# Peptides against a protein of PDB entry 7BBL: the designs that were tried, part 8

Target 1, 86 residues: chain A of PDB entry 7BBL
Amino acid sequence: IAQESLESQEQRARAALRERYLRSLLAMVGHQVSFTLHEGVRVAAHFGATDLDVANFYVSQLQTPIGVQAEALLRCSDIISYTFKP

## One batch from the design tools (peptide; aimed at target 1 F47 D53)

Design b1_p23_1 (made by RFdiffusion4)
Pose (drawn by RFdiffusion4):
Structure b1_p23_1 (pose): chain A 86 residues (1-86), chain P 23 residues (1-23)
Amino acid sequence: as target 1 above (86 residues)
Amino acid sequence: SAYVDLSEKTLAELKAIVADLEA
């Protein structure tokens, strides 16, 4: 059989990477997720959802240095990193 | 972008949603 084209190989790689990424998002359901925001602020909340095209987070019970926000949307642009324990 | 309730979706449904977004 003909060799697999480099383009086809790159597509399989993107699929493999995306599938793993999506599994990691599903794994946050039912868990708390912490975030590192701008200015070094560290917050945490109950995971609700993310958008799939851009990594915006929908969370509840967001705990910030100044209080608790019952529902929140943390925009992708607001976040440097997020961390959770499976 | 749009809200997707991940607790109500399988991996296959998510992969389909992402494919539609990239189309």
Fold by OpenDDE base, seed 1:
Structure b1_p23_1 (fold): chain B 86 residues (1-86), chain A 23 residues (1-23)
Amino acid sequence: as target 1 above (86 residues)
Amino acid sequence: SAYVDLSEKTLAELKAIVADLEA
């Protein structure tokens, strides 16, 4: 049975990961996004932008357990995952 | 709905491939 090389598998995996991420950024525009942060914290916000090095999410109308911030910065390292309705 | 994982491992990989920071 012919199988693709490990390198090829890794390349496909990276490509898929990149595509999913980038497409999600486009898809979440105009939609509220639910972010799951560490320690069970969940917040909702509208996507604004991200930096190229995937360091931060710039969002608006951030709804936190203690209130709403008109503008906010979410460090990607603080985010476990996010979900939204495309 | 869409779901995106940004766990530590995934984030590290994304940083490398998206920002072209692979070593």
Scores: peptide ipSAE 0.549, ipTM 0.856, DockQ to the pose 0.086
OpenDDE base, seeds 2, 3, 4, 5: peptide ipSAE 0.524, 0.469, 0.509, 0.531; ipTM 0.850, 0.828, 0.844, 0.853

Design b1_p23_1_s1 (made by RFdiffusion4, then SolubleMPNN; from b1_p23_1, 8 letters changed)
Fold by OpenDDE base, seed 4:
Order: sequence, then C-alpha cells, then structure tokens
Structure b1_p23_1_s1 (fold): chain B 86 residues (1-86), chain A 23 residues (1-23)
Amino acid sequence: as target 1 above (86 residues)
Amino acid sequence: SQYVDLSALTLEELLALVEALEA
C-alpha cells in the first residue's frame, strides 16, 4: 500500500481550507460583514464580489472610523479576520 | 480587473473556477 506523499497531503489540506474559505465567502454575500484589518482597524461593509483569484473583496457601504465609502476594494491580504450574521 | 459575482455561483462552480485558475 503506497502512502501518499507529504506534498500531496499538504495539497489536500490546502484544498480543504480553500473550500472552507470559499463557503464563507458565499455565505457573506448580501450581508454586512465586520472586517478586522491591520493595526486593529475595524470596518463594516456589504460583501459583493471578488476577483478571479479571490484576492480582493469588492464591497459597498464601507463604514470606517473616519467615514463611509459607497464602494471600496479590500485586499484579502489586508484582512485579518471577519465575522457576520448568516 | 475582472471580478466574480459570487451571488451568481454555486460553491461547485466557484471551486472549479478557482482550481482552474490556480492550475
């Protein structure tokens, strides 16, 4: 019985995480989401779309500590965590 | 740049798209 390579195991693990992540994105659609960004900055916005490689969030009604932006782009790399009410 | 409207996709479709782009 040949064992799966370490690389293959890691690939499966990454795939599982990606699926979980993508499921969360789909669940976010149409809801106001609270995002925690770097430096402890917290914002809220309605999630709309993402780019092809799911690297950026296109959101609306972005509420920031200094104001509201009707439309905005949030880089996933800038987002530490997010929460929302399903 | 191009974007994906997630409201119009199922998880299966989204996964397929992402996997195809990562390949």
Scores: peptide ipSAE 0.116, ipTM 0.673, DockQ to the pose 0.722
OpenDDE base, seeds 1, 2, 3, 5: peptide ipSAE 0.107, 0.092, 0.096, 0.106; ipTM 0.663, 0.653, 0.658, 0.666

Design b1_p23_1_s2 (made by RFdiffusion4, then SolubleMPNN; from b1_p23_1, 9 letters changed)
Fold by OpenDDE base, seed 3:
Structure b1_p23_1_s2 (fold): chain B 86 residues (1-86), chain A 23 residues (1-23)
Amino acid sequence: as target 1 above (86 residues)
Amino acid sequence: SRYVDLSRLSLEELMALVDELEA
């Protein structure tokens, strides 16, 4: 009986996790996402684009404590958590 | 920096771009 190598199994596992992550990003597009940033700061924005190498989010209609910003960049490293309704 | 507009990409296209960046 042929058996898949450990390396191949790990590759498939990584691919599956990446697919799940990317699907979540695609699911966020066009929806308002609530972001919890450092120090308890909460913002909401529409997610549209990403920089895949440096993990920056390009968002629109960013609602901040001081007002609404039409377009903005959010670094993933600044985000503690986020939630959205698909 | 390489930005990708997710509003016009399929999952397959997005995964292909990620693979290219990781190479």
Scores: peptide ipSAE 0.229, ipTM 0.775, DockQ to the pose 0.829
OpenDDE base, seeds 1, 2, 4, 5: peptide ipSAE 0.189, 0.168, 0.215, 0.105; ipTM 0.745, 0.700, 0.768, 0.669

Design b1_p23_1_s3 (made by RFdiffusion4, then SolubleMPNN; from b1_p23_1, 8 letters changed)
Fold by OpenDDE base, seed 2:
Structure b1_p23_1_s3 (fold): chain B 86 residues (1-86), chain A 23 residues (1-23)
Amino acid sequence: as target 1 above (86 residues)
Amino acid sequence: SRYVDLSRHTLEELLALVDELEA
């Protein structure tokens, strides 16, 4: 049987990563997520909505060192890492 | 761009939306 082309293999790899990403977003819904931002700032919030393409995240109950913000917008570029309990 | 409420969609629906954005 003919070997799959490199381009096809790369396409499958990208598709797999996309699915994994979306699955992670869905898994975060309804759970408190801990975000590590720049300069060592750590916040926690509930994941809500996203634009999917630009990776802007609308979150709720954002806990910051200053206080709690009912609703907020987080950009992927502002996030270093995140953790949550499925 | 439009924002999607993740709590109201399945994985399949989200994948379809992404395909539309990339088209």
Scores: peptide ipSAE 0.360, ipTM 0.845, DockQ to the pose 0.790
OpenDDE base, seeds 1, 3, 4, 5: peptide ipSAE 0.354, 0.339, 0.347, 0.355; ipTM 0.843, 0.836, 0.840, 0.844

Design b1_p23_1_s4 (made by RFdiffusion4, then SolubleMPNN; from b1_p23_1, 9 letters changed)
Fold by OpenDDE base, seed 3:
Structure b1_p23_1_s4 (fold): chain B 86 residues (1-86), chain A 23 residues (1-23)
Amino acid sequence: as target 1 above (86 residues)
Amino acid sequence: SRYVDLSRLSLEELLALVDELEA
């Protein structure tokens, strides 16, 4: 009986996790996402694009404590967590 | 930096782009 190598199994596992992550990003498109940033700062914005190598988020209608920014770039490193309704 | 507009991509296309970036 042929058996898949450990390396192949790990590759498939990583691929599955990546697919789940990317599906979540696609699900966010067009929806308002609530972001929790450092120091408890909360913002909301519509997700549109990403930098696939560094995971920067290009967003629109960013609601900040001081007003609304039409377009903005959020660094993944600035984000503690986010939530949205699919 | 390479930005991708997720509003116009399928999952298959997105996965292909990621694979290309990792090569």
Scores: peptide ipSAE 0.171, ipTM 0.717, DockQ to the pose 0.860
OpenDDE base, seeds 1, 2, 4, 5: peptide ipSAE 0.166, 0.170, 0.169, 0.164; ipTM 0.716, 0.721, 0.722, 0.716

Design b1_p23_2 (made by RFdiffusion4)
Pose (drawn by RFdiffusion4):
Structure b1_p23_2 (pose): chain A 86 residues (1-86), chain P 23 residues (1-23)
Amino acid sequence: as target 1 above (86 residues)
Amino acid sequence: SILSHETLEKQAKEMVAEKHAAE
């Protein structure tokens, strides 16, 4: 059989990486998720969803240094990192 | 970590390059 093209190999790699990433997003359902935002602000909330094209987060009970926001959308551009415990 | 389309493409190419270098 002919060797697999480099392009086909790169496609399989993207699929493997994406599938793992998607599983990691699914794993946040039912969990709290913490975030590191601009200015070093650390917040946390109950995970609701993320967009799949851009990593915007839909969360509830967002706890910030100034209060609790019942529903919130944390935009991808607002976030440096997110952390959760499976 | 957040996976962007650019990051996904870059890491996929790196994975393939590393596999062939190991071989």
Fold by OpenDDE base, seed 5:
Order: C-alpha cells, then sequence, then structure tokens
Structure b1_p23_2 (fold): chain B 86 residues (1-86), chain A 23 residues (1-23)
C-alpha cells in the first residue's frame, strides 16, 4: 500500500469539512439563524436558501439593529460566523 | 447554483431517513 500524498490528504480533509458544512445547512432548515457580521453587528433571520458556490445566504425576516427586513441576501464575505439551534 | 429551502428540507428528510435505516 502506498502512502497517500499530502495533496490527497488535504483534498480529503477539505471534502470532510465541506460535508460537515452542508450538513449544517440542512440542519438550518426550519430554524432561525444568528449571524455575526463585521464590527460586532449581530442579526437574526430565517433561512431561505444558499448559494453553494459563493455561500451566499438568502434569508427572510432579517432582524437588524435598525429594523426588520422581509428578505435579504447575506454575502459570505459579510459574515464572520453564524449559529443556530438544531 | 442555489439550494432552496424546499430542496434542503427534502434532502434533510432523506438524510434522516437514511440514518434511521442504518441504525
Amino acid sequence: as target 1 above (86 residues)
Amino acid sequence: SILSHETLEKQAKEMVAEKHAAE
């Protein structure tokens, strides 16, 4: 048996992380998600959809410090982290 | 591409069903 290359090991690791990420998205279904944005801004919204390529979050009932937005798009680059109760 | 809430819900149900079948 040949030792797997470092590149192949990294590829498998990325695949495992991707799978875990996708499973987390599935777990978001039917739940409110809390997003931490830049400068400590925290918002909450209901999950609607996501772009798997860019990791954009399409959400509804976005609760922001200045009010509620019925529908919104949260870009991956705008999101520091997110949490939800499965 | 975009995965909708409906699609994700369907996949979630399938995942749960598969998990139960494996138990």
Scores: peptide ipSAE 0.038, ipTM 0.500, DockQ to the pose 0.032
OpenDDE base, seeds 1, 2, 3, 4: peptide ipSAE 0.034, 0.037, 0.031, 0.031; ipTM 0.512, 0.494, 0.499, 0.493

Design b1_p23_2_s1 (made by RFdiffusion4, then SolubleMPNN; from b1_p23_2, 12 letters changed)
Fold by OpenDDE base, seed 2:
Structure b1_p23_2_s1 (fold): chain B 86 residues (1-86), chain A 23 residues (1-23)
Amino acid sequence: as target 1 above (86 residues)
Amino acid sequence: MILTDEQLQRQARELVAQALAAA
């Protein structure tokens, strides 16, 4: 009967995307992930975990243009997006 | 492709700001 407002629709869409993000943090454990960072930088690494605030990503075998880092910390603020094969 | 929570929030803020500026 009552049509949902555009604002409400946008809120639901954002909530769905956020939930997808949170679920991916569990699904990625132990998988290689391709991260897209700012300024067009792309790196690959095995995802380990995040801290409770999801402020930092703990990864291993980080592949960068200058070499491979065994263990590394990626700040969430540096990451735009990522992809992985479930 | 998965967007981080921070990036998603950034996009939301920018969208609102643009809408207000255009009004």
Scores: peptide ipSAE 0.504, ipTM 0.830, DockQ to the pose 0.230
OpenDDE base, seeds 1, 3, 4, 5: peptide ipSAE 0.502, 0.503, 0.503, 0.504; ipTM 0.829, 0.829, 0.830, 0.830

Design b1_p23_2_s2 (made by RFdiffusion4, then SolubleMPNN; from b1_p23_2, 13 letters changed)
Fold by OpenDDE base, seed 3:
Structure b1_p23_2_s2 (fold): chain B 86 residues (1-86), chain A 23 residues (1-23)
Amino acid sequence: as target 1 above (86 residues)
Amino acid sequence: MILTDEQLQAQARAIVAAALAAQ
């Protein structure tokens, strides 16, 4: 049995994590999501959609320390991670 | 917890860079 190379194992792991990310974009529609941004900033918002390049996240009811914004755009480059209840 | 594709790629690059620096 040819052992799968370390590089091949890493490629499969990266591909699986990418698929999980893309699938989550569909699963989050209409749900409240907790976003972790840079510099320890955390915000909550209802997820609407992304653009075709997944460069921007369109959200509603964005909760920030200074109030609630009805509609907002979060750049993907600003986001480290997120969690939601499916 | 889900990482963005951009963050996943950044982590992969950092690991490779650290491995090369340790040679």
Scores: peptide ipSAE 0.472, ipTM 0.817, DockQ to the pose 0.189
OpenDDE base, seeds 1, 2, 4, 5: peptide ipSAE 0.262, 0.472, 0.423, 0.239; ipTM 0.693, 0.817, 0.794, 0.679

Design b1_p23_2_s3 (made by RFdiffusion4, then SolubleMPNN; from b1_p23_2, 13 letters changed)
Fold by OpenDDE base, seed 4:
Structure b1_p23_2_s3 (fold): chain B 86 residues (1-86), chain A 23 residues (1-23)
Amino acid sequence: as target 1 above (86 residues)
Amino acid sequence: MILTDEQLQAQARAIVAARLAAA
C-alpha cells in the first residue's frame, strides 16, 4: 500500500491541533485559564476574547507573581501553552 | 495542555517524529 508522506502526516496533525485549539477557545470563555509563559512564568486569568488570526488573548483578573491585573492582553508570542477546567 | 497557533506547526512536526520512532 502507498505510504503517506511526512508532509501529509504533518498536515493532518496540524489540522487536528488547530481544531482542538479552536474548540478550546470556545470552551474557555468565562473560565479561569492557566497560561504558561516564557522563563518559567505561569499566570492565571479569566478568558474574555481572542483574535483568531493573531491569537492575542484578552483576559481579566490576571494573577501574576507580583500581583493581580484587572485587565490585560497576552500576546501569542508570549504564550507557550495553556490549560483550563471546563 | 492546549497549544497556541505559534506552537501548532512545531508540535505537528514533533508528533510525526514520534509516530515514526514508534513504528
Scores: peptide ipSAE 0.079, ipTM 0.596, DockQ to the pose 0.585
OpenDDE base, seeds 1, 2, 3, 5: peptide ipSAE 0.045, 0.050, 0.034, 0.059; ipTM 0.530, 0.575, 0.543, 0.563

Design b1_p23_2_s4 (made by RFdiffusion4, then SolubleMPNN; from b1_p23_2, 13 letters changed)
Fold by OpenDDE base, seed 4:
Order: structure tokens, then sequence, then C-alpha cells
Structure b1_p23_2_s4 (fold): chain B 86 residues (1-86), chain A 23 residues (1-23)
């Protein structure tokens, strides 16, 4: 019985995580999302779209500590995690 | 809680690296 290589396992793991991520994006459409940024900063915004290649977030009604921004781009590198109620 | 693709990729790399070190 052939043992699956570590490289193959890695590819499957990454593919599965990407699929899960993409499905989460679809589920976010039309919902307010809470984003956790670095240093404990948290913001809320309505999900609009993403850059499919870079996975940056195009959002609206971004609630920041200093006010609401009508439209904004959240860089993926600035985000630790997010949550929303489907 | 959902991690961004970037965070997920970083986590995956860390897990695979740990597996390689343990193998």
Amino acid sequence: as target 1 above (86 residues)
Amino acid sequence: MILTDEQLQAQARAIVAARRAAA
C-alpha cells in the first residue's frame, strides 16, 4: 500500500483550507462582519466583495474607533480573523 | 471565528513544517 507523501498531504490540506475560505466569502454576502485586526483592534463592516487573487476585502459602512467610513478596503495582511452570523 | 486565506496559509505551512520535523 503506497503511503501518501508529505508533499501530497500538504497540497490537500492547503486546497481544503482554500475551499473553506472561499465558501465563507460566499456566506458573508449581505452580512455585517466583525474583523479582528492587530493589537486587539476590532471593526465591523458590511461585506461587499474581495479581490479573488489577493483576498483583500472591499467593505461598506466600516465602523472604526473614530467613526464610520462609507467604503473601504481592508488589506488581508491587517486582518487576523473575522466572524459573522449567517 | 474564521481566519483569512493569508492566515490559513501561514498556519498550514507551520503544521506541515512541524510534521516534517517530526518525521
Scores: peptide ipSAE 0.235, ipTM 0.727, DockQ to the pose 0.328
OpenDDE base, seeds 1, 2, 3, 5: peptide ipSAE 0.226, 0.226, 0.219, 0.229; ipTM 0.733, 0.729, 0.729, 0.735

## One batch from the design tools (peptide; aimed at target 1 Q11 A15)

Design b1_p24_1 (made by RFdiffusion4; failed a check: too like the target's own chain)
Pose (drawn by RFdiffusion4):
Structure b1_p24_1 (pose): chain A 86 residues (1-86), chain P 24 residues (1-24)
Amino acid sequence: as target 1 above (86 residues)
Amino acid sequence: SAFEEEVLAAIAEQQALRAALEAE
């Protein structure tokens, strides 16, 4: 059989990377997720959902240095990193 | 939840894309 084209190989790689990423998002259901925001602020909340095109987070019980926000949307642009324990 | 349904559907699409590419 003819060799697999580089383009086809790249597409399989993107699929493999995306599938793993999606699994990692699903794994946050039912867990708390912590975030590192701008200015070095560290916060945490109960995971609700993310958008799949852009990594915006929908969370509840967001704990910040100044209080607790019952519902929140943390925009992708607001976040440097997020961390959770499976 | 809707989010779980959407993530599982996206995973299935990635698997299906790989399987199609390998068959080619």

Design b1_p24_1_s1 (made by RFdiffusion4, then SolubleMPNN; from b1_p24_1, 11 letters changed)
Fold by OpenDDE base, seed 4:
Structure b1_p24_1_s1 (fold): chain B 86 residues (1-86), chain A 24 residues (1-24)
Amino acid sequence: as target 1 above (86 residues)
Amino acid sequence: SPFEARLRAAIEEERARRAALAAA
């Protein structure tokens, strides 16, 4: 029988991961999220929206070690990981 | 919200993409 190409398999895998990511964003709406940034810095913020192409996070009430920002933009390159309670 | 609508649409787009790849 014919075998799916490696490229096709990889594309499906990437699509699955992206869907998982998008579903996490949907679950994140209206919730406080904990972001892990570089050098072990952790911040908490209320999720607003993202740029789906660039994965910029638009957040509010960003709690940082040196203060609170009412509104902030967290770039994809700033973020290592995030957690939240759905 | 418009953002949630965009998310839902994007999710369905990825699902459709995987389905198309599986059928190819």
Scores: peptide ipSAE 0.593, ipTM 0.906, DockQ to the pose 0.905
OpenDDE base, seeds 1, 2, 3, 5: peptide ipSAE 0.591, 0.590, 0.589, 0.591; ipTM 0.905, 0.906, 0.905, 0.906

Design b1_p24_1_s2 (made by RFdiffusion4, then SolubleMPNN; from b1_p24_1, 12 letters changed)
Fold by OpenDDE base, seed 4:
Structure b1_p24_1_s2 (fold): chain B 86 residues (1-86), chain A 24 residues (1-24)
Amino acid sequence: as target 1 above (86 residues)
Amino acid sequence: SEFVARLEAAIAAERARRAALAAA
């Protein structure tokens, strides 16, 4: 019985994860998102867009511990995780 | 929205990629 190579399986798995990420972004559009950053910092912001290749987040109304930023950029390297209500 | 259109195109591309890998 023909079997998909291990490398091909891994490539398909990576593609599946990428699609899940992209669908998450799509569901995120127009919603407020909670971001967990380093050192236990949590912020909330309205999702605008991303750089799909780098996963930088362009957001608005960023609520930080010290105030609100009307517009902001969250770099991929700054973000540990995020949650939102679709 | 241009961003939404790009997202949908990228999603379709990933699906096509997996399909191509499965068929190879």
Scores: peptide ipSAE 0.551, ipTM 0.896, DockQ to the pose 0.890
OpenDDE base, seeds 1, 2, 3, 5: peptide ipSAE 0.549, 0.551, 0.548, 0.549; ipTM 0.894, 0.896, 0.895, 0.895

Design b1_p24_1_s3 (made by RFdiffusion4, then SolubleMPNN; from b1_p24_1, 9 letters changed)
Fold by OpenDDE base, seed 4:
Structure b1_p24_1_s3 (fold): chain B 86 residues (1-86), chain A 24 residues (1-24)
Amino acid sequence: as target 1 above (86 residues)
Amino acid sequence: SAFEERLRRAIAEERARRAALAAA
């Protein structure tokens, strides 16, 4: 009845979540993504790439409430969630 | 692209990590 330690279980859980995140990024390549930011602000942009360590989002054609930015950098700290069609 | 390849590699690394933890 040996049981995996709590620490090991947590490590596996974190690894699973990270893999899920990375898979979503891979699926985002070449697609327009809708980002939910703070204060209910929503923007849409074409996904380019991310910094895997800091999770900065490099996007193009960013549609904001006040206009369109050809290129933009979205910091992970500013993003609450995102949705897209694979 | 190079970015996609980096993602695929990172995904594989996470799976390997979980497998190693489960085998411990």
Scores: peptide ipSAE 0.582, ipTM 0.903, DockQ to the pose 0.895
OpenDDE base, seeds 1, 2, 3, 5: peptide ipSAE 0.582, 0.581, 0.579, 0.581; ipTM 0.903, 0.903, 0.903, 0.904; seed 1 fails the geometry check

Design b1_p24_1_s4 (made by RFdiffusion4, then SolubleMPNN; from b1_p24_1, 12 letters changed)
Fold by OpenDDE base, seed 1:
Structure b1_p24_1_s4 (fold): chain B 86 residues (1-86), chain A 24 residues (1-24)
Amino acid sequence: as target 1 above (86 residues)
Amino acid sequence: SEFVARLERAIAEQRELRARLAAA
């Protein structure tokens, strides 16, 4: 019985995680998303799109502690996590 | 939308990749 290499196993795991991420984006379309940023800052915004390569989030009606932005870009480096109701 | 189409294509590509890796 041939055993899958460790490298192959890791590649499959990474591929599975990416697919899970992509599916979350698909489920996110048309919904408001809550983003957790650094230092405990939480913002809410309507999801628009992402740059699949860089994982930047393009959103609208971004609710921040200091006001609302009609449109905004959330860089992947700024985001710790996100949640939404599918 | 174009974005949704890109997402679906990306998902399909990931599935294909996983399948190829599993069959190797």
Scores: peptide ipSAE 0.522, ipTM 0.894, DockQ to the pose 0.904
OpenDDE base, seeds 2, 3, 4, 5: peptide ipSAE 0.519, 0.519, 0.521, 0.517; ipTM 0.894, 0.894, 0.896, 0.894; seed 5 fails the geometry check

Design b1_p24_2 (made by RFdiffusion4)
Pose (drawn by RFdiffusion4):
Structure b1_p24_2 (pose): chain A 86 residues (1-86), chain P 24 residues (1-24)
Amino acid sequence: as target 1 above (86 residues)
Amino acid sequence: SAFEEEVLAAIAEQQELRATLEEE
């Protein structure tokens, strides 16, 4: 059989990477997720959802240095990193 | 939840794409 094209290989790689990423998002359901925001602020909340095109987070019980926000949307642009324990 | 349904559907699409590319 003819060799697999580089383009086909790259597409398989993107699929493999995306599938793993999606699994990692699904794994946050029912868990708390912490975030590192701008200015070095560290917050945490109960995971609700993320958008799949852009990594915006929908969370509840967001704990910040100044209080608790019952519902929140943390935009992708607001976030440097997020961390959770499976 | 809707989010779980959407993530599972996206995973299935990635698996189907990869299988189609390997068959080709």
Fold by OpenDDE base, seed 1:
Formats: structure tokens, C-alpha cells, sequence
Structure b1_p24_2 (fold): chain B 86 residues (1-86), chain A 24 residues (1-24)
């Protein structure tokens, strides 16, 4: 049996990483999430939904350094990482 | 960011990823 090519292995590894992010996005729905943004900014918010076409995050009760916003939009490009408790 | 790239890729390839997982 021919061994899987390195290229195929790398493709699977990338797919697995993408899966992890996708699954986490689905899992965080309705939960409070801590986001690390650019420039070291950290915010917490309740995740509402994502726009799958534009990759926008619709959140509520966004806690920012300058106060709390009832509703807000976070762009995918703004986010470095996030954590939440299922 | 790396996160942005992976999330955008996951969105774009959502159907393909699901198919791959079903094959594993």
C-alpha cells in the first residue's frame, strides 16, 4: 500500500486545524467568550451569531476597556484568539 | 492573523471539511 504523500498529510493537518476553529465557533454560541484582539486588547462578550459570508461576529454585553456595549460587531480580522467554557 | 486565515478558510471549505471528517 502506497504511503500517503506529504502534501496530502499537510492538507489533512490544515483541514483539522480549520475544523477546530469552525467547531469552536459553533460551540461558543450563547456563551461568554474572551477575545484577544490586536494591540493586546482583551474583551469579553456573549456570542450571538456569526455571518458565514463576511466572517463577522455578532456579540452582546461586550466588555471593553472603555465600558460595556449592549450589542457589537467584531470582525474576524480583529481577533487573534478566543477562549470560552462550554 | 493566523486565526483569521484559518477561520476564513474553515468558512470557505465548510462543506469539504465535513466530507473529510465523514471519510475518516
Amino acid sequence: as target 1 above (86 residues)
Amino acid sequence: SAFEEEVLAAIAEQQELRATLEEE
Scores: peptide ipSAE 0.054, ipTM 0.560, DockQ to the pose 0.131
OpenDDE base, seeds 2, 3, 4, 5: peptide ipSAE 0.032, 0.035, 0.042, 0.036; ipTM 0.531, 0.531, 0.539, 0.522; seed 2 fails the geometry check

Design b1_p24_2_s1 (made by RFdiffusion4, then SolubleMPNN; from b1_p24_2, 13 letters changed)
Fold by OpenDDE base, seed 5:
Structure b1_p24_2_s1 (fold): chain B 86 residues (1-86), chain A 24 residues (1-24)
Amino acid sequence: as target 1 above (86 residues)
Amino acid sequence: SAFVERLEAAIREERERAAALAAA
C-alpha cells in the first residue's frame, strides 16, 4: 500500500485549516463579531466581508470606545483575536 | 452575495485540492 509523502500530508493539512477558516467566515456572515485589538481595545461590529488573502475585515456599525462607525475596515495586523456567536 | 459566492468557491477549491493531493 502506497504512503502519501510528508510534504503532501502537510499540504492537505494546510488545505484543511484553510477550509475551516473559510467556513468560519461563512458562519460569521450576518453576525456581530467582537474584535480584540492592540492595547486592550475591544470593538464590536457586524461582519460584512473579508479580503480572503489578507484577512482584512469589512464591517458595519463598528462600536468603538469613542463612538460608532457606520462602515469600517479592520486590517489583520490590527487584530489580535475575534469571537462571534454562529 | 458576491462575497458569499466567492467564499463558497474558495471552500470548494480547498476540498478539491485536498482530494487531489490524497489521490496523487
Scores: peptide ipSAE 0.551, ipTM 0.899, DockQ to the pose 0.922
OpenDDE base, seeds 1, 2, 3, 4: peptide ipSAE 0.548, 0.549, 0.547, 0.549; ipTM 0.898, 0.898, 0.898, 0.898; seed 2 fails the geometry check

Design b1_p24_2_s2 (made by RFdiffusion4, then SolubleMPNN; from b1_p24_2, 10 letters changed)
Fold by OpenDDE base, seed 5:
Structure b1_p24_2_s2 (fold): chain B 86 residues (1-86), chain A 24 residues (1-24)
Amino acid sequence: as target 1 above (86 residues)
Amino acid sequence: SAFVERLEAAIREQRELAAALEAA
């Protein structure tokens, strides 16, 4: 039987990751999210919304090392990883 | 919310894409 091309396999993998990402966002709605940023900085904030294409996060009550920011935008380039409890 | 609606739409679109890729 014929094997899938590498490109086709990659397309399926990307599609799967995209779906997981989107479902993760849906699960974040109404929850606090912990973000790991550069330089070892960790912050927590209530999830509001995202730019689905760019993965920018619009959040509220952002807890930073120097205080709380009521409203904030976390750019994709700022974020290393994030976790949350559904 | 508008965001949730957009998100749900995106998920539906993504599923359709995944199905198309699987069928290809």
Scores: peptide ipSAE 0.501, ipTM 0.884, DockQ to the pose 0.633
OpenDDE base, seeds 1, 2, 3, 4: peptide ipSAE 0.498, 0.496, 0.497, 0.498; ipTM 0.882, 0.882, 0.882, 0.884; seed 3 fails the geometry check

Design b1_p24_2_s3 (made by RFdiffusion4, then SolubleMPNN; from b1_p24_2, 10 letters changed)
Fold by OpenDDE base, seed 4:
Structure b1_p24_2_s3 (fold): chain B 86 residues (1-86), chain A 24 residues (1-24)
Amino acid sequence: as target 1 above (86 residues)
Amino acid sequence: SAFEARLEAAIAEQRRLAAELEAA
């Protein structure tokens, strides 16, 4: 019996996750997003845009523990997770 | 916006790729 290779399974999984991610970005447009960063730091910001390949987040009105930044860039490597109200 | 248009195009591309993987 032919078995799907691990590589094929992984490709399918990655494709599904990528589509889910992109759909979340589209739903995120025009909304405030809560980001969980390293060391348990949580920030909130209005979503502007991303670069689709690197997944850098361009945001405004970033509320941090030490103040508010009008404009900010959150690198993919900085972000653990995010949530928002659609 | 331009960004939304890019997103929708990217989603369409991902759907195409997913369909190809599913059919393989």
Scores: peptide ipSAE 0.504, ipTM 0.882, DockQ to the pose 0.659
OpenDDE base, seeds 1, 2, 3, 5: peptide ipSAE 0.354, 0.501, 0.497, 0.502; ipTM 0.810, 0.883, 0.880, 0.883

Design b1_p24_2_s4 (made by RFdiffusion4, then SolubleMPNN; from b1_p24_2, 15 letters changed)
Fold by OpenDDE base, seed 5:
Structure b1_p24_2_s4 (fold): chain B 86 residues (1-86), chain A 24 residues (1-24)
Amino acid sequence: as target 1 above (86 residues)
Amino acid sequence: SAFEARLRAAIEAERARAAALAAA
């Protein structure tokens, strides 16, 4: 059988990482997520959905330093990191 | 939900893409 090219191997690696990311999102559904935003701001919210392209997070019950928002959108550019318990 | 369905479809698409690349 023909040996896979380096470029193809890299493409498969990217696909595998993308799949893992998507599976992580699926595991996140229905769970509370802790987000670290800029300036050290930390918020918690229930995960609803994302834009799969840009990884915008659509969340509910967002707990912020200034109050709770029933629904909110967290842009990928605003997020430093996030954690959740599967 | 619709989102979960989209996720599952996207996961399968990536898996299929990886498989196709491996078979090429």
Scores: peptide ipSAE 0.560, ipTM 0.895, DockQ to the pose 0.908
OpenDDE base, seeds 1, 2, 3, 4: peptide ipSAE 0.559, 0.558, 0.558, 0.559; ipTM 0.894, 0.894, 0.894, 0.894

